# Ledger of designs, part 377: peptides against a protein of PDB entry 6GMG

Target 1, 331 residues: chain A of PDB entry 6GMG
Amino acid sequence: DSDDRVTPPAEPLDRMPDPYRPSYGRAETVVNNYIRKWQQVYSHRDGRKQQMTEEQREWLSYGCVGVTWVNSGQYPTNRLAFASFDEDRFKNELKNGRPRSGETRAEFEGRVAKESFDEEKGFQRAREVASVMNRALENAHDESAYLDNLKKELANGNDALRNEDARSPFYSALRNTPSFKERNGGNHDPSRMKAVIYSKHFWSGQDRSSSADKRKYGDPDAFRPAPGTGLVDMSRDRNIPRSPTSPGEGFVNFDYGWFGAQTEADADKTVWTHGNHYHAPNGSLGAMHVYESKFRNWSEGYSDFDRGAYVITFIPKSWNTAPDKVKQGWP

## One batch from the design tools (peptide; made by RFdiffusion4, then SolubleMPNN)

Design b2_p30_5_s4 (from b2_p30_5, 13 letters changed)
Fold by OpenDDE base, seed 5:
Structure b2_p30_5_s4 (fold): chain B 331 residues (1-331), chain A 30 residues (1-30)
Amino acid sequence: as target 1 above (331 residues)
Amino acid sequence: SKTWADFTAEEAELINKYGQEAQAKAAAKA
């Protein structure tokens, strides 16, 4: 029951974190200790360290989505999402491949579709677009200037995103960011904002009107990126989990990983911060744990999911929740 | 900072198993 969720208590501002522990190649700690790290490293507003507020602690307590929520400042809307899909690989494997022993045709097609996504290329596309956006944000003091700059940058790069509709999530993302409009945030000044990235893992087979096989084994045609832009239509993502394939089997509806705005050029060296579940120290799930994973550990995902999207949103530059360098663990 | 073990296929499998268990409990209670 979601009723077991508890907001972690406040941590003293000057309390240093305890050491993280290794967990299958990633750094792991309990949520309270992450709050300590967050206060020391990520809490800064206008260069000043801040105690995590009760509201922020409450957001964080929601688990994997909570990590992204507290660092982005808003509940993820996932509207501006990118991925990479190899259509030729998909077609070739369907034609020339064969189901594994005991694998149904639907399972085979779902698996082949999943394997036809390239997580690294999807991530790189998001980083490319975020960089373009950041250049467009620079010295833009109103939304019109930002949009003009963005169109110019896209034209210079011959990017297909230049052809998107003005109402597209691509162009509307900034204006739809609450922190952009906040006095202590962007204050309607694009130059005070920066693009940041998080990732969502989810299930493709969410259409209740589709076949049971698609709900169980994936919908090969769902949530593919548009050619040229890499944009994924996320409108049909309703946080519906994979359907059980056997009695007693259960799947989770999503996972979220926070990247922010790291400048590390090697994707494999980037750090992704995520949580396991909502904080329930007195419940069956137990205390929430926070993980800091390298890209390979994050991008591998779980069998619960067959899609990964890399989402762009914005935060004020005055926030330190998305620093250029992220160190894994503590110390 | 503390160093972490290199990612292996075996570790990936263990992560998947662990993650599923933790997440499945959350889903059942949601």
Scores: peptide ipSAE 0.027, ipTM 0.571, DockQ to the pose 0.054; fails the geometry check
Fold by OpenDDE base, seed 2:
Structure b2_p30_5_s4 (fold): chain B 331 residues (1-331), chain A 30 residues (1-30)
Amino acid sequence: as target 1 above (331 residues)
Amino acid sequence: SKTWADFTAEEAELINKYGQEAQAKAAAKA
């Protein structure tokens, strides 16, 4: 019950975190200890450590989305999302593949579609676009300059994103970022902002008007990236979970993982920060835990989800919530 | 497209309600 959510208490600014625990290849800790780490490592504004505010602690308390929320400074809107889908693989597997024993046709098609997404390529596409955006942000002191730079960069790279509408999430993402307009943030100066990345896992079969099979086993045609751009239309994502396939089965509506702006070139070495559930220390769910996972463990996801998207947003460069290097765990 | 105004506390609180179960399931498959 949402009524069991509790905001974690404040942690002293100078309190060092306790060691993280290994958990299936991940580093795990309780939310309060993550706050301690966050204050030591990620809290810096203009080079100064900050205590996590009550508002930030409240955001964090919402679980996996809370981790992305506190680090990005806004609730995820998921407008600028990227993925990679292998259409040839999908078509080939549908044509030449066969359902497994006991697998329905709908289940087979849903599985094949899920397996046709390449999380690594999707992530790399987002990183590529973020890099282009960062170059466009550099030395741009107004939005017009940023947009002009962006168009030039895209033209130079012959990127299909150059053909996107001016009202597309791609071009509107910066202006729609609250921290861009804040006096202590971007102050309407693009050069004070940087692109950052987070990921969302969700279910494809969210259309209530669709067949029960699609809701149970996935919609093979839903949330595919546009060819050339890699953009995913997220407008139909309403945070609807997978439908149960058996009595008593329940699925989660989404998962979020924070990457930020790590410069590690090897995707497998990148660190993704995420939470398990909202903080309910006195409830049935218990205390919220925060995980720091390598890309492989993050991208694997859960059976609850058959889609992964990599989303670009922006934060002020003065924030240290997206450092170039992220260390997994605590010492 | 979802905006900040589309945010509801209910949506945020429903995340990973079964996170522990999901993790356990993932671990069992690994």
Scores: peptide ipSAE 0.024, ipTM 0.610, DockQ to the pose 0.059
Fold by OpenDDE base, seed 4:
Structure b2_p30_5_s4 (fold): chain B 331 residues (1-331), chain A 30 residues (1-30)
Amino acid sequence: as target 1 above (331 residues)
Amino acid sequence: SKTWADFTAEEAELINKYGQEAQAKAAAKA
């Protein structure tokens, strides 16, 4: 139970990590060893290595979301989310495809919808938008300048995001980032911030007023990206897991993967950092483990989820939690 | 083009299912 969660102990600042182990194409380690790596590689503030604070260790201890939490500096709000959905593929498959043997119509429709999402294109869209935002941030010393730059960049690219409402998560995301307002963070200076990306896996069939079939097999119409922008309305995501399809079956509510701001152009070579469960070394779940996966292994997801979103947030440039290059594993 | 794949139930069981607690904690600190 969640009551078994323990905050990992502090690690000495100069403690080097033990080697990671391979795990199904991923690099895997126990949470305490990840803390060691984090302190050596990602902890730097203004170029100086830092010990992970008790608060940060507590955030990390919450599992998959904890990895994103500690590296982004805030609990994920998921408001600025992107995906790619092939409407033509979806319609064509529904029209011309057939349920598999033993597959219900609802199960078929849910599966077809899931398969109509393109994770790579969704990720690329997020990277594209993050790049635009970073250009808008670069020489902007107040929010007004940032917003003006952003609008200009979008206009130059003929991007549909230029038509978003001023209150849209797209335009309000920076303002709503705590580290932007912090004295030792952005200090209200956009040029001190950079856009970063994480991903969330979740279930589409979360509407309690919908049919049981949608809750079991997915809601084909839920959490689709808006045409042109790629924005996903995440307001209906309440971290409700998939409903069981058989007695004794259970599903987890979400997974989070941290990408940050890697500059690797090949999506397949990017590294995604994620955790399994909350840290419970004395409980039934055991110690938390951290995984570093390539995009292929991350984007595959689990049967627990039929949606993936790529979310943009911001961190101070002085933080090294989102370096240009991430090395998988240790050493 | 990359689509979602199904992993084993065993792998899925390793994923944190108690994110609501984390959210509540974060909200209290915000």
Scores: peptide ipSAE 0.022, ipTM 0.513, DockQ to the pose 0.304; fails the geometry check
Fold by OpenDDE base, seed 3:
Order: structure tokens, then sequence, then C-alpha cells
Structure b2_p30_5_s4 (fold): chain B 331 residues (1-331), chain A 30 residues (1-30)
């Protein structure tokens, strides 16, 4: 029940985290202990540690989305999303593959579509684009300069994103970032901002006008990346969960994982921070836990979801919520 | 104009409660 959500209490700025515990390849801790870690490691503004504010603690309390929210400084809008889809694999499996025993045709098609997404390539595409954006930001002191730099970078790389409309989320993402406009943030100076990445897991079968089978087993045609750009149109994502396939079955609407701006070249070694649910210490769900997962464990997702997107947003360089290196767990 | 879903507290609270359980199941299969 939404009424059970509680804002975690403040933690003293000097309080060190307790050790994280291993959880099937992940590092796990309770939300209050994550706040302690966050204050020690990620809270820095202009090089100074900050206590997590009540507002930030409230954002965090919303669970997996809260982790991304507190670190990005805004609720995820998911406008600039990337994925990779193997069209040939999809077509071949549909043609030559067979439903498993007891698997319906719709279930088979949904599964094949899910399996045709390549999480690693999707992540790599987002990193590539973020790198291009960061180069465009580096010496740009106004938005016009940023956009000019971005177009030049894309042209030099022969990137299909150069053909996107000026109103595309790709070009408007920076100007639409609240922290870019904030005096203590970017202050309208692109060179004070950097691109960061988070991931969203969600369900493809969200169209209420579609068949029940698509809502239960996935819509094979939904949320595919555009060829060449890798952009996913997220406008139809309304945070609608998978429909139950049996009585009493329930699914959650999304999961969010925070990557930030890690420089680790090996995708498998990157760390993803995410939460399990909203903080309800006195409710049935219990206290919120925060996980730090390697890419393998993050990208695996859950049966609740058949899509993964890698989203680019921006934060001020003065924030330390997206450091070059993230250490899994504590110590 | 593309219409985006507005953030609601309700949407933010409907989060994956099966993270730990799902991971445990995966580990048991290994």
Amino acid sequence: as target 1 above (331 residues)
Amino acid sequence: SKTWADFTAEEAELINKYGQEAQAKAAAKA
C-alpha cells in the first residue's frame, strides 16, 4: 500500500556504512546504510560531502526509481533511450523455431522478441552516444555551441543521429534538464554538465487496445530501437505492468538501475545500483534494500519485464553521483 | 507533440518487490 511508504531518517554526515552483504553476486544493504555510503562517496558537491536532504531521502524512498532519482537529480523522463535489437535473429527464430511444450504461440513470439534484444549492445550504444555528447559539452559555454559541436561530432562519426529532428529528445535533452538551468548546477553552461546513463526494465505489452495475449506475453513489435540510431520511442511507456497470466499473479511496472558515468571499458565489470521496492519498514514489504549489481545480474532482469532501455540524461560535473569508478559494496 | 507519462507517486511506488527473490531463484538454478 502506497500509504506505507516512509522517508528514511537522516544519517549523520560522518557515519560510516556498515558492511554490505553478498546476495547472489550482488552487494546488498538496507536503505539507511546506503544513505551512509551515499554521503561518504556520492554526495559531494564541489568536492564537499553533503548530508542527504529530506527531499533526496524522500525521492530515494520510492525504491528502484528512487536510486536513479536521487543520483540524477530528477525523476526519470526516459526520453533519450537506446536499445539493440537483432532483427535477423527474431525473423529466423520465428520462422524456424517452435513453441516449447505448453507454450502458446503468443508466448513464443513474445519470448523470441525478448531474446532478440541485446542488452550489452544496447548499453554500448548508450555509452557511445554519451561519449559523443560529453565531447560536445566539454568546451561549449552555451546551448548553441553544444548543438553545433554535437552535430560536428556526429558528422565526423557518420552517426545516423545527425539526421534527427531539432526537436528530437536527442537534441532537446540538455535544455530540458532542470539541473542545467540551476544556478548551482550548470547555470546554462553546457561545459559544466556531463552525460550519465541509467537503465529501465519495463513491459512491452502496455497497449490497452491490443490483444490480451500481447498484454500477457509481450508485444513483439513494441519498443524496438530505430535502425541506425538505436533510439527507442518511449512515449508509449505508461508504466503499465505485465498482465497476469493466472489468477493471483501480479507484476511490477518497472525497474531502474543507475550506472552514471563509469569509465570501465568491460561492460561485465560495470556496477549498477538499484532498489527492490519503496521503503515500508512498518508495512508488508518491509524496509527498502539497495543493491549494487554487476551488469550480468542487472541485465538479466525479471519475468516482469521484456524490455530494457539505456537512457541518457545529464548532471552537473560538480556532483559526485556519477564517478568514473564505482566500487561494489562496502568496504 | 509526443505525450509523455506524468510522474505520479503511485507509479513510483509500484516497484519491483521481487528483486531478492528473483535473484535467489536464479542462483538456485546454477
Scores: peptide ipSAE 0.023, ipTM 0.571, DockQ to the pose 0.043; fails the geometry check

Design b2_p30_6_s1 (from b2_p30_6, 21 letters changed)
Fold by OpenDDE base, seed 1:
Structure b2_p30_6_s1 (fold): chain B 331 residues (1-331), chain A 30 residues (1-30)
Amino acid sequence: as target 1 above (331 residues)
Amino acid sequence: EEEKKEIEEELETYKKSQLAVLAWKKQQAA
């Protein structure tokens, strides 16, 4: 099925985008037109517009993950992920709630677990941590200085992340970022980097050794954030989709949304950029479309997914793929 | 170096294309 993927052609650097189309409260366009917008708005390196390279266009062609890939400069590793889970709500609903008519116990538990995640609080936690990281980066000229600053910031805020192991994804994320080591990127200088955020939607019931019910209706205990830190262990996420509950039913393996480093304080006004599928203009799926959604539209997700994680990674400050303000659509 | 290699291996394992049609999913949810 991946064999019908096509890399979008190059777009002239000076070509302006066509207007985006409204789609279910989102701004939508074909991938080629997004490339045009990207070149005008997000392509800047050291203040200069760049044509999207063939490599970048190839990354983009992979769909929703491609949008995050091209803007972050690396394939999402999802190691530094945050979420918010209301344990009290979960316990109370399990105790006092009842399955809906026709809903099995497994369906009920899966649904209650899904509903016990707070996407907004998860996003806010990621933003909080990204802010701390950015402060730690600002005047750090080597990794040691960054780590020291980070620990100090966390201690000052009495943040539970201060107790994380030095080998944790939290502390290793910067050193594991390719663009940090690149000469034209960070050049091993943390002060040249900034924290950015993307989101992943995925299915909890990925354990093949678990019950069929968990694979169909979710694993209530999977991918919960650690108390105090909000960190989600993503090591068990292998992009396994939800199992069909009926014949002919199929689910998608994941969705990715790019936020970057927007400074908009109101979560509901933030813009999330994502794609519908890999680019297959000559295939059954058709051309890839790119969507710019408000947080509400993004965080709603689909029945394909019962988990949302907000992931922190890093990009060079010289890149404009994560501007302070993102305008939805075109013009 | 080992960690880098593990990351690269994971990346190869995780490098999958999205098969979803967002518009279709949105219509089904509406």
Scores: peptide ipSAE 0.031, ipTM 0.688, DockQ to the pose 0.221; fails the geometry check
Fold by OpenDDE base, seed 5:
Structure b2_p30_6_s1 (fold): chain B 331 residues (1-331), chain A 30 residues (1-30)
Amino acid sequence: as target 1 above (331 residues)
Amino acid sequence: EEEKKEIEEELETYKKSQLAVLAWKKQQAA
């Protein structure tokens, strides 16, 4: 099938966006109008507005992942992911709960596992870790200094992450960030970088060697956070969608939401930016739309997904793609 | 080029999931 994806055209740098449209607690706009907003608000490099480049517009055109891609400056690797799982709730519900009428045992277990994840606590954990990382970055002019600062911060907080291996994604994340190595980015100076957060929704039942029931209803044991650290092993995430439970049913493989580095303490007031699908103005899907959702709207997710991870990456401080405050919609 | 290919392969299931996208649109409208 021919890739109907089209790169959105360039928008003049000084073109103001049209008003966003309210959509069930979200602010919605077409991708071209988001580019206009992005140029006015998020495009700044060293305090100067920039036109979104053709490459950036191409990244953006990929839909939900494109929003995270253009703002983070790299395709999501999802290596440093956090979640929160209530094991006691899970065990208790499995023991004392009952399948609903018509619900299979596998469906019941999958649902109970999904419901045992706490999106707010997962997000909070990622924010805590990002804060620790930012403190470690602040005065570090080489990677060694950053790592030393990070270990000290973790020790002071008695954080279980202090016990992670040096090769862990937790410690290797900065060095593996392309923009850290770029001359106009971090230039190998940690103090020029800041931690940012995005979220991925995906399906747990991705193991091809597992039962069909796990692929249809979820794998209760898959993609759980490690106790104490909250780290999720994302190595088995292959972007495989949920298996259909009925003929003709299909599911989306993932969703991505961009948070950045907002300082709003109330999780419910934070804004998450995401896209609906790849840009296909001449295709059946139509033009890409961009949504700015509150945390409640984002964290609710869809039936396509039973996992949510909150991922930390890094961007140069000179970029304005992750400002302290994000305003929903326009104006 | 290899990275681009991987991205395209990863997105292939998403591109083919048109019904799910439509369902998503409906959910967004509900």
Scores: peptide ipSAE 0.026, ipTM 0.676, DockQ to the pose 0.424; fails the geometry check
Fold by OpenDDE base, seed 2:
Structure b2_p30_6_s1 (fold): chain B 331 residues (1-331), chain A 30 residues (1-30)
Amino acid sequence: as target 1 above (331 residues)
Amino acid sequence: EEEKKEIEEELETYKKSQLAVLAWKKQQAA
């Protein structure tokens, strides 16, 4: 029952974390211990360590999305999402490839589409855009200045994003960020904000009006990035899970991974923080666990998902939820 | 208000995926 979710208790501000445990190339810990780490490492506001508030603990308790929620300061809206899709590969594989033994045509097409996404390139695109945004933010003291800087940066790079509408998620993302408007956040000063990245895994076959095959095996045409920009229209993502292919089979609706603003140039060395499920210590699911995974472990995903998006949002620079370097595990 | 409603709906959908989450948990442990 959804009623089994429990908000983790408060942890003393100065309580040190217990060591994380290795788990299949990841560092794993229980949510309470993550709170301890978070308070020591990520909780800082204006350089001051903070206890995770009840509200933040409640957000965190929602599992994978909770990790992104508490670190970004808002529930993920996923509006500014990027991916990379190899159209030529897709077309070539459809034309020259063949279904595996026992694989239906729909299953084949769904698989080929999934395999035509490049998670690393998608991530790199998001990082590139975040970098451009950060340069645009640096000396901008109002939104107009930010937008002007952004357009200039994009023009200099001949980036197709320069052609996006002013109301697009790309240009509206900052103004739509609650922490930008907060007195203790950005206070409407772009130079006080920085771009951060998280990732969402989800299912492409969410259209209930589509064929059952698309719902089971994926919609090859859904959630592709726009050419040139890499933007993914996420408006049709309704957190609908993959349809079962056999009786009793069930799939998770999404997964979220927090990257923040790490400066590590090697994607494979970046750390992604995510949770397994909502916190239900007294329920069948058990306590929530938090994982710190390398990119290879994160980007692998699960069979539950055939899409990965890399999303840009903003946080105040005064927050330490997105440090330049993230250390995996503890100590 | 509309955004709040959307968030609530999304959270509700997440909460309903309990069985799938269990399966996923098992996969993580493998």
Scores: peptide ipSAE 0.027, ipTM 0.651, DockQ to the pose 0.461; fails the geometry check
Fold by OpenDDE base, seed 3:
Structure b2_p30_6_s1 (fold): chain B 331 residues (1-331), chain A 30 residues (1-30)
Amino acid sequence: as target 1 above (331 residues)
Amino acid sequence: EEEKKEIEEELETYKKSQLAVLAWKKQQAA
């Protein structure tokens, strides 16, 4: 029952974390211990450690989305999302490929579509755009200056994003960030903000008016990135899980992973922080666990999902929730 | 206010779906 969620208790600011446990190439710990790590490493505002507030602990208690929520300072809106889709691969496999033994045509098409997404290229595109945005934020003291800088950077790179409408998620993302407007955040000064990245895994077959096959095996045409920009229209993502293919089968609606602003050039060495479920220490689900995964383990995802998006948002530079380097586990 | 309502609805949906996460993770660990 959703009513079993509990907010983790406060941890003393000086309490050091216990060692993380290895789990299939990941570092794993209970949520309370993650709070201890977070306070030591990520809690800093203007260089000072802070205890995780009750509100932040409540956000964190929601599981995978909670990790992204507490570190970004807002519930994920997923408006500025990127992916990479290989159209040539998709067309070629549909034409020349064959369904596996026992695989339906719809299952085959859904699988081929899933396999035509490149998680690494999607992540690379998001990092590229975040880098452009960060350059545009530098020395921009109002939104107009930021937008002008952004347009110039895009023009210099001949980037298709230069053709986006002024009201698009791409140009409106900063102004729509609560922490940008906060006095103790950006205070409407773009130069006080930085771009950060998180990822969402979800199901493509969410249209209830579509065929049952699309809901079970995926919609090959849904949530594709726009050519040239890599932007994904997330407006149709309503957190609807995959439909069961057999009796008793159930799927999760989404997964979220926090990357932040790591500078590691090798994608495979980047660390993604995520949670397993909401915190229910006295319930059937048990205590929430937090995972720090390498990109390979994160991007692999689960059969519950056939889409991955890499989303850009903004946080104040004074926050330490998105450091240049993330160390996996503890110590 | 509308944004808060949407977030609350999404959170409720998430709370309901997390029961499925455990069943899946238990199946993969087995």
Scores: peptide ipSAE 0.029, ipTM 0.706, DockQ to the pose 0.552; fails the geometry check

